Peptides against a protein of PDB entry 6IDX. Designs and how they scored, part 170

Target 1, 380 residues: chain A of PDB entry 6IDX
Amino acid sequence: KELAKLSADVTFATEFINMDGIIVLTRLVESGTKLLSHYSEMLAFTLTAFLELMDHGIVSWDMVSITFIKQIAGYVSQPMVDVSILQRSLAILESMVLNSQSLYQKIAEEITVGQLISHLQVSNQEIQTYAIALINALFLKAPEDKRQDMANAFAQKHLRSIILNHVIRGNRPIKTEMAHQLYVLQVLTFNLLEERMMTKMDPNDQAQRDIIFELRRIAFDAESDPSNAPGSGTEKRKAMYTKDYKMLGFTNHINPAMDFTQTPPGMLALDNMLYLAKVHQDTYIRIVLENSSREDKHECPFGRSAIELTKMLCEILQVGELPNEGRNDYHPMFFTHDRAFEELFGICIQLLNKTWKEMRATAEDFNKVMQVVREQITRA

## One batch from the design tools (peptide; made by RFdiffusion4, then SolubleMPNN)

Design b2_p19_2_s2 (from b2_p19_2, 15 letters changed)
Fold by OpenDDE base, seed 3:
Structure b2_p19_2_s2 (fold): chain B 380 residues (1-380), chain A 19 residues (1-19)
Amino acid sequence: as target 1 above (380 residues)
Amino acid sequence: SIKGFIERHKKSRRKSLAK
């Protein structure tokens, strides 16, 4: 207990480390010997002292043995472990993962996100916080090939549902620390959109062009009697499609693929449009047709609006940025839906269309409408 | 105290996330 308190002092820590004090503490954990009186209390203070000493950054985290890692991971994976030991073990594993890629690899082999889920289903918010903190550390340090698997594990309705029901909708106020970990988890998940946000459309890729054509089909052909077989004239068809792409509100109504060559938001804007068109088809058709039937220059250009809104949402959500240590603002909606970004886009595009109408905007007012919409989204 | 431990660990984690 006194050692754990003194280990917070850098002068004491330096002297104790120079006396190989950390090695003695690690060996005590490695031994696993439960025969001592007050073992759990002694171990809790040992783990506290170890973490306080390591927090000075005098000793590399890579000094720890595989036996030490296995013991700490064992305290997280075993049922009915003392809460004090569990809390410190989660904190040590988090620190190991954050400070060393080699320790990340070893820890990722010893523990699963599934084992950490059990620590979210408890009434102790500190345990929940350290469990999410360890999930976040594993997610942050995951190599790019495994990052999507971690995201899929989070996108698993189970983890989101547990966080929503046991953390967010818990009978207790969310502390600043938990709010920060929820924010971090949100940021790390939205950062998976960065690849699509930075992917330029290839105007020569037929599969990508077929998606734009599908947007046109859903908007204009869904109500058309199949008897209007598009007449054989290739030129008349191109002219018709140019008109349709103008009605869809693309900037380049001749070749809408060119509107998706700018990054950000690149292909992510097309993904959002396609999601809206397939999942919320009635909403999509309504928005497009309400604006396509206007001849008064008050039409809201859907295609342009969807691209700029996607870019704006990426800016607001800080897609591609590391989580800020001082932030604790999280969106509960992120935990309610697996496609939360696309659903947010679907809400915001309706808000944009409404705001455009209320402002009686023209194409010249576009940036002003976008600024008003930004203020509305950031205050919600 | 457990509270003092948590506050120091928060400060350490902050430094690690900033690197």
Scores: peptide ipSAE 0.028, ipTM 0.711, DockQ to the pose 0.077; fails the geometry check
Fold by OpenDDE base, seed 4:
Structure b2_p19_2_s2 (fold): chain B 380 residues (1-380), chain A 19 residues (1-19)
Amino acid sequence: as target 1 above (380 residues)
Amino acid sequence: SIKGFIERHKKSRRKSLAK
């Protein structure tokens, strides 16, 4: 107990480490020897002291043995472990994962997200917090391929449902530490959008152009009686498409693909538009047609608005940024939907369209509308 | 940086383990 307290002092820690004290602590854990009276209490203080000593950064985390890692992972995977030991073991694993890529690899082999999910189903918020913290550490340190797998595992209705039901909708207030971990998880998940956000559209890619054409088709051909034969000559078709792309509110009516060459938001804006058009087709068609039928210069340019809104959402959600320890703001929607970003876009584009109408905006007011929408989103 | 994140996180964790 006193060692654990003193280990927070850098002077004591330096001297204790110089005396190989940390090696003694690791060996105590490695031995697993339950022969001592008050073993659990002693072990809890040993783990506290170890963590505090290691936090000084005097000793490399890579000094820990595989046996030590297995013991700590064992305390997280075994159901009969004291809560105090479990909490410290989660914190140690988190620290190991964060501080060493080698330890991350070893820990990722010894523990599963499924095992950590079991610690979310408990009434102890501290355990829940450290379980999410370890998930976040694993997510942060995972290779890109494994990050997508972890996000897919998070998109698994199970983890989201557990967080939603046992943490967010729990009968207890969410502590700042838990709110921070939920924020971190959100940021790390939204960072997977960075690739698409930074992907420029290739105007020569026919498949990408076909998506823009599909947006046009959904907006304008879905209501058209089958009697408009596809046989209008190629020139009339080009002129028609230019008009349609204008009605869709693209900046470049001739080649809408050019609107997606700016990064951010690049292709992510097109993904959002396509998601809206396919999943929320009625909402999409309504937004487009309400603005395409206006001759009064009060049309909300959907295409431009969708692009700039996607960019704004990326900025608000800090896509591509590391989590900030000073933040604890998370969106509950993130835990309710598999495609939370696209759903958020779908809500925000409706808000934008509403705000545009309420302001009686013109194209000259575009930036003012976007600023008002930003304020509305950031206050919600 | 990840290093900066880790250092901020240590402060948060110390506050929780001291309880």
Scores: peptide ipSAE 0.074, ipTM 0.804, DockQ to the pose 0.585
Fold by OpenDDE base, seed 1:
Structure b2_p19_2_s2 (fold): chain B 380 residues (1-380), chain A 19 residues (1-19)
Amino acid sequence: as target 1 above (380 residues)
Amino acid sequence: SIKGFIERHKKSRRKSLAK
């Protein structure tokens, strides 16, 4: 206990480390010897002292043995009765993952996200917080090839459902630290959108052009069978499509693909539009047709608005940025939906369309409407 | 930076484990 307290002091830590004191602590953990009187209490203080000593950054995290890692991972992966040991073990693993890529690799072999999910089903919010913190550390440190697997693990309805039911909808107030870890998890999930956000549309890619054509079909030909291949259109059909792309509110009415060549938001805007059109078809058709029937210059340009809104949402959500320790703002919606970003887009595009009408906006007011919408989204 | 994130996180965690 005294050692754990003194280990927070840099002077004591330096002297103790110079005396190989940290090696003694690691060997105590490595031994796994439960025969000591007050073993659980002794181990809890040993783990506290170890973590405080390592936090000074005097010793590299890479100094720890595989045996030590396995013992700490064992306290997390096995049913332990001692909450104090579990909490400190989660915190140590989190620190190992954050500070060393080599330790990340070793820990990722010993622990699964599925094992950490079991620690979310407890009533102890501190255990839940450290379990999410370790998930976040594993997600943050995952190599690019494994980030999608971690995404898929988070996209697993199970993890989101457990967080929603046991943390967010729990009978206990969410502490600031838990809110921060939920924010971090949200940010790391949104960073997976960065690739699509930075992907330019190729105007010559037929498959991408077919998506734009599908948006037109859903809006104007909802009763027509998709079997009409876009390529067989007479010159009258091409001229009709230019009119339809104008009514959809694209900036480039001749070649709407050009509107998606700017990054951000690139292809991510097209993904959002297609999701809205397929999943919320009635909402999509309503928004498009309400603006396409107007001759009073008060039409809301859906295509332009969808692109700029996608960009704005990426800016608000800080897509591609590292999480900030000062923030704790998370959206519960991200734990309720499989495609939470696209659902957020669908809510925000309706808000934009409403705000445009309320302001009696014209195309000249576009930036002003977007600013008002930004303020509404950021205050919600 | 990731280094700046880690240093902020250490400070938050110390307050949690001191209980």
Scores: peptide ipSAE 0.076, ipTM 0.806, DockQ to the pose 0.619
Fold by OpenDDE base, seed 5:
Structure b2_p19_2_s2 (fold): chain B 380 residues (1-380), chain A 19 residues (1-19)
Amino acid sequence: as target 1 above (380 residues)
Amino acid sequence: SIKGFIERHKKSRRKSLAK
């Protein structure tokens, strides 16, 4: 107990480490021998002292043995472990993952997200916090090939449901530390959008062009009797499409694909538009048709608005940025929806369309409307 | 940076583990 307190002092830590004291602590954990009286209490203080000593950064985390890692992982995976040991073990695993890529690999083999989910189903918020912190550490340190698998595990309704029901909707206020971990989880999940945000549309890709055509079809052909497809020649059909793409509010009416060549937001804007058109079809059609029927120059250009809104949301959510330890702002909606970014886009595009109407905006006011919408989103 | 992240986490964690 005194050692654990003294280990927080850098002078003591330096001397103790120079005396190989940390090696003695690691060997106590590695031994796994429950033969000592008060083993659980002693182990809890040993783990505290170890963590405090390692926190000085005097010793590399790579000094730990595989046996030590397995013992610590064992305290997280085994049932009926003392809460004090569990808490410290989660904190040690988090620290190992964050400080060493080699330790990340070893820990990712020894522990599953499913095991960590069990520690979210408890009434102890500190255990929940360290469990999410370890999940976040594993997600942050995951190689790109495994990051999508981690994302899929988070996209699993189960983890989100557990966080929502046991953490966010818990009978107790969310502490700052938990709010930070929820923020980190949100940031790490939204960072998966970076690839799509930085993907340029290929104007020659027929499959991508077919998505733009599908947006047109959903907006204009869904209410039209399919029998009156005007059999008029290829030129009239191209001219019709140019008119339709103008009504959709694309900047390039001839080749809307060109509007998606700018990164950010690249293809992510098209993904959001397609999601809105398919999942919220009535909302999409309403927004498009309300603006397509206006001849008063107060039409809100949907295509341009969707692109710039997607870019704005990426900026607000800091897509591609590392989590900041000073931030604790998380969106509960992230835990309530499977496709939270696209749902946020769907809410914000309606807000944009409303704000445009209220301001009686024209195309010249576009940037002013976007600034007002940004303020509305960031205050909500 | 990850290093700056880790250092801030240490301070939060110390307050939690000292209880």
Scores: peptide ipSAE 0.079, ipTM 0.810, DockQ to the pose 0.720

Design b2_p19_2_s3 (from b2_p19_2, 16 letters changed)
Fold by OpenDDE base, seed 1:
Structure b2_p19_2_s3 (fold): chain B 380 residues (1-380), chain A 19 residues (1-19)
Amino acid sequence: as target 1 above (380 residues)
Amino acid sequence: SIEGFIRRHRKATREALSK
């Protein structure tokens, strides 16, 4: 207990480390010897002292043995009755993952996100916080090839449902630390959109052009069987499509694919439009048709608006940026849906369309409408 | 305090992210 308290002092820490004291602490953990009187209390203080000593940055985290890692991982992966040991073990694993890529690899072999989910189902918010912190550390340090797997693990309805039901909708106020970890998890999840945000549409890719054609079909030919993909359309059909793409509010009415060559938001805007059209078809059709039937120059250009809104949402959510330590702003909605970004887009595009009507906007007012919508989204 | 520890860990996270 005194050692754990004194280990917070840099002078004591330096002297204790110079006396190989940290090696003694690691060996105590490595031994796994439960035969000592007051073992749980002694271990909890040992882990506290180890953490406080390592926090001075005097010793590299790479000094820890594989046996030490396995013991700490064992306290997290096994049903432990001692909450104090579990909490400190989660914190040690988080620190190891954050400070060393080599330790990340070893820990990622010993612990799964599924094991950490069990620690979210407890009433102890501190354990929940450290469990999410460790998930965030593993997500942050995951190599690019494994980030998608971590994304899929977060996209797992189970993790989001547990966070929503046991943390966000819990009977306890969310502490600042938990709010920060939820924010971090959200940022790391949105950073997976960066690839699509920076992907330019290829105007020559037929599969991508077929998506734009599907947007037209859903808006104007909703009763037509998709099997009637019009073959090599006569010039009259091409001219008809140009009119339809104008009514959809694309900037390039001849080749709407050109509107998606700008990055950001690139293909991510097309993904959002397609999601809206397929999942919220009635809302999509309503927005398009309400503006396509107007001859008064007060039409809201859906295609242009959807692209610029996607870009704006990426800016607001800081897609591609690292999480900031001072921020605690998370959106509970992102834990309610599998495709939370696309659902946010669907809400915001309706807000944009409403705001456009309320302002009696024309195409010249476009930037002004977007600024008002930005203020509405950021104040919500 | 655990809060003080979390804040120090955040500093280590920032330092680990800046590398």
Scores: peptide ipSAE 0.023, ipTM 0.648, DockQ to the pose 0.072; fails the geometry check
Fold by OpenDDE base, seed 4:
Structure b2_p19_2_s3 (fold): chain B 380 residues (1-380), chain A 19 residues (1-19)
Amino acid sequence: as target 1 above (380 residues)
Amino acid sequence: SIEGFIRRHRKATREALSK
């Protein structure tokens, strides 16, 4: 107990470390010897002292043995561990993951996100916070291939439901520390959009052009009586498609693919449009047709609007930015759906379309509409 | 940087353990 308290002092820590004190503490954990009276309390203080000593950054985290890692991971994975030991073990694992890629690899082999989820189902908010903190650490330190797996795990209804029901909608006020961890998790989840946000459309890629064609098909061919035989000559088809792409509100009516060459938002805008068109087809068709039937120059250009809205949402959500420690603002909505960004896009594009109508906007007012929509989204 | 995040995160962890 006294050691744990003194270990917070850098002068004491330096001297204690110079005396191989950390090695003694690690060996005590490694031994697992329950022979001492008050072992759990002693272990809790040992883990506290270890963490406080290591937090000075005097000793590399890579000094810890695999046996030590396994013991700490064991305290997190085993049932009926003392809460005080569990809490410190989660904190130690978090620190290990954050401070060492080698330790991350070892820990990622010893623990699963599923095991950490069990610690979210408890009433202890401190345990919940450290469990999310460790998930966040694992997510942050994961290689790109494993980040997608972590995201997929987060997209699982179970994890989202647990966070939503046991943390966000819990009967307890969310502490600042938990709010920060929820914010971090949100940011790390949105950073998975960065790749698509920075992916330029290749105008020569037929598969990508087929997506744009599918957007046209969903908007215009879904209502077309089967009597318009596919046999209209290739030139009439090209002229028809140019008209359709104009009605869709693309800036480049001849080659809409060019509208997706700007990064951000690149292909992420096309992903959002396709998601809207497939998942919310009625909403998509309504938005497109309401504007395609207008001859009064008050048409809301869907394609342009969707691109600029996607970009705006990326800016608002700070996609591609690392989490800031001073922030604790999280959006509960992002814990309600697996495709929460695309759902947000679907809400915001309707808001944009409404705002455009209310403002009686023309193409010249586009930037003003976008500014109003930005203010509406950021105040919500 | 990730390193900057890690350094600052240590502070939050310490503050949480001091309670």
Scores: peptide ipSAE 0.022, ipTM 0.671, DockQ to the pose 0.557
Fold by OpenDDE base, seed 5:
Structure b2_p19_2_s3 (fold): chain B 380 residues (1-380), chain A 19 residues (1-19)
Amino acid sequence: as target 1 above (380 residues)
Amino acid sequence: SIEGFIRRHRKATREALSK
């Protein structure tokens, strides 16, 4: 207990480390020897002292043995561990993952996200905080190939449901530390959109062009009797599609694929448009047809608006940025839905369309409308 | 930087463990 307090002092820590004191603490953990009276209390103080000593950054985290890692991971995976030991063990594992890629690899083999989820179902917010912190550390340090698997684990309704029900909707106020971890988790989840945000459309890719054609089909052919496929020659059909792409509000009416060559938002804008068209078809059709039937230059260009809104949402959500240590701003909505970004897009595109109408905007007012919409989104 | 993040995260962790 006294050692744990003294270990917070850098002078004491330096002297104690120079005396190989930290090695003695690690060996106590490695031994796993429950033979000592008050072993649990002693172990809790040992782990505290170890954390405080390591936090001075004097010793590399790579000094820890695989036996030490297995013991600490054992305290997280075992159901009947003292809460004090569990808390410190989660914190140690987080610190290991954050400080060493080699330790990340070893820990990722010993611990599953499923085991960490069990620690979210408790009434102790500190345990919940460290469990999310460790999940965040594992996600942050995951190589790109495993990051999608982590994403899928977060996309699992189970983790989000547990966070939502046991943390966010808990009968207790969320502490700043938990709010920070929820923010970090949110940022890391949105960073998965970076690839699509930075993917340019290939105007020559037929499969990508077929998505744009599907957007046209959903907007204009869904109510049309399939029997009236105008048997008009290839040129009239191309001219018809150019008109349809103009009505959809693409900037390039001849080749809408060119509108998706700009990164950001690249293909992510097309993904959002397709999601809206398939999942919220009535909303999509309404937005498109309300603007396509206008001849008064007050048409809201859906295609252009969807692209610029996607870009704006990426900027607001800081897609591709690392989590900021001073932030604790998370949105509960991102824990309520599997496709939370696309759902946010669907809400915001309706807001944009409404704001455009209320402002009686023209194409010249586009940037002003977008600025008003940005303020509305950031104040919500 | 990730290093900066780690450093302040450690501070928050310490402040949580000291309570």
Scores: peptide ipSAE 0.024, ipTM 0.701, DockQ to the pose 0.733; fails the geometry check
Fold by OpenDDE base, seed 3:
Structure b2_p19_2_s3 (fold): chain B 380 residues (1-380), chain A 19 residues (1-19)
Amino acid sequence: as target 1 above (380 residues)
Amino acid sequence: SIEGFIRRHRKATREALSK
């Protein structure tokens, strides 16, 4: 207990480390010797002293043995561990993952996100916080090939549902620490959109062009009797499609693919449009047809609006930015759906269309409408 | 205190995220 308290002092820590004191603490953990009287209390103070000593950054985390890592991982994976030991073990693993890629690899082999889920289903917010912190550390340090697997694990309705029901909707105020970890988890998950946000559409890619054509088909051909497939020549069809792409509100009516060459938001805008068109088809058709039938210059250009809204949402959500340590703002909505970004887009595009109508906007008012919509989204 | 530990751990996490 005294050692754990004194280990917070830099002068004491330096002297104790110079005397190989930290090695003695690690060996005590490695031994696993449960035969000592007050073992749990002694171990909890040992782990506290170890953490406080390592926090000075004098000793590399890579100096820990594989036996030490396995013991600490064992305290997290074993049922019925003392809460004090569990909390410190989660914090040690988080620190190991954050400070060393080699330790990340070893820990990722010993611990699964599934094992950490059990520590979210408790009434102790400190345990929940360190469990999410370790999930965040594993997510942050995951190599690119493993990030999608971690995302899929988070996108698992189970983990999101547990966070939502046991953390966010818990009968207790969310502390600043937990709010920060929820913010970090949100940022790390939205950063998976960065690739699509920075992917330019290739106007020559037929598969990408077929998606734009599918948007047209869903908007205009869903009600058309297949008998009116105009057997008329290829040129008349191209002219018809140019009209349809104008009605869809693309800036480039001849080649809408050119509207997706700007990054951000690149292909992410097309993904959002396709999601809206397939998952919320009635909403999509309504938005498009309400504006396509207008001859009064008050039509809201859906295609342009969807692109600029996607860009705006990426800016608001800080897609591609690392988590800021001072921020604790998280969106509970993000934990309610697996496609939460696309659902947010679907809500915001309806808000944009409504705001456009209320303002009686024209194409010249576009930036003014977008500014009003930005204020509405950021204050909600 | 546990609060002092959490505060320092936040600092270390900060320094690790800023590198």
Scores: peptide ipSAE 0.021, ipTM 0.659, DockQ to the pose 0.077

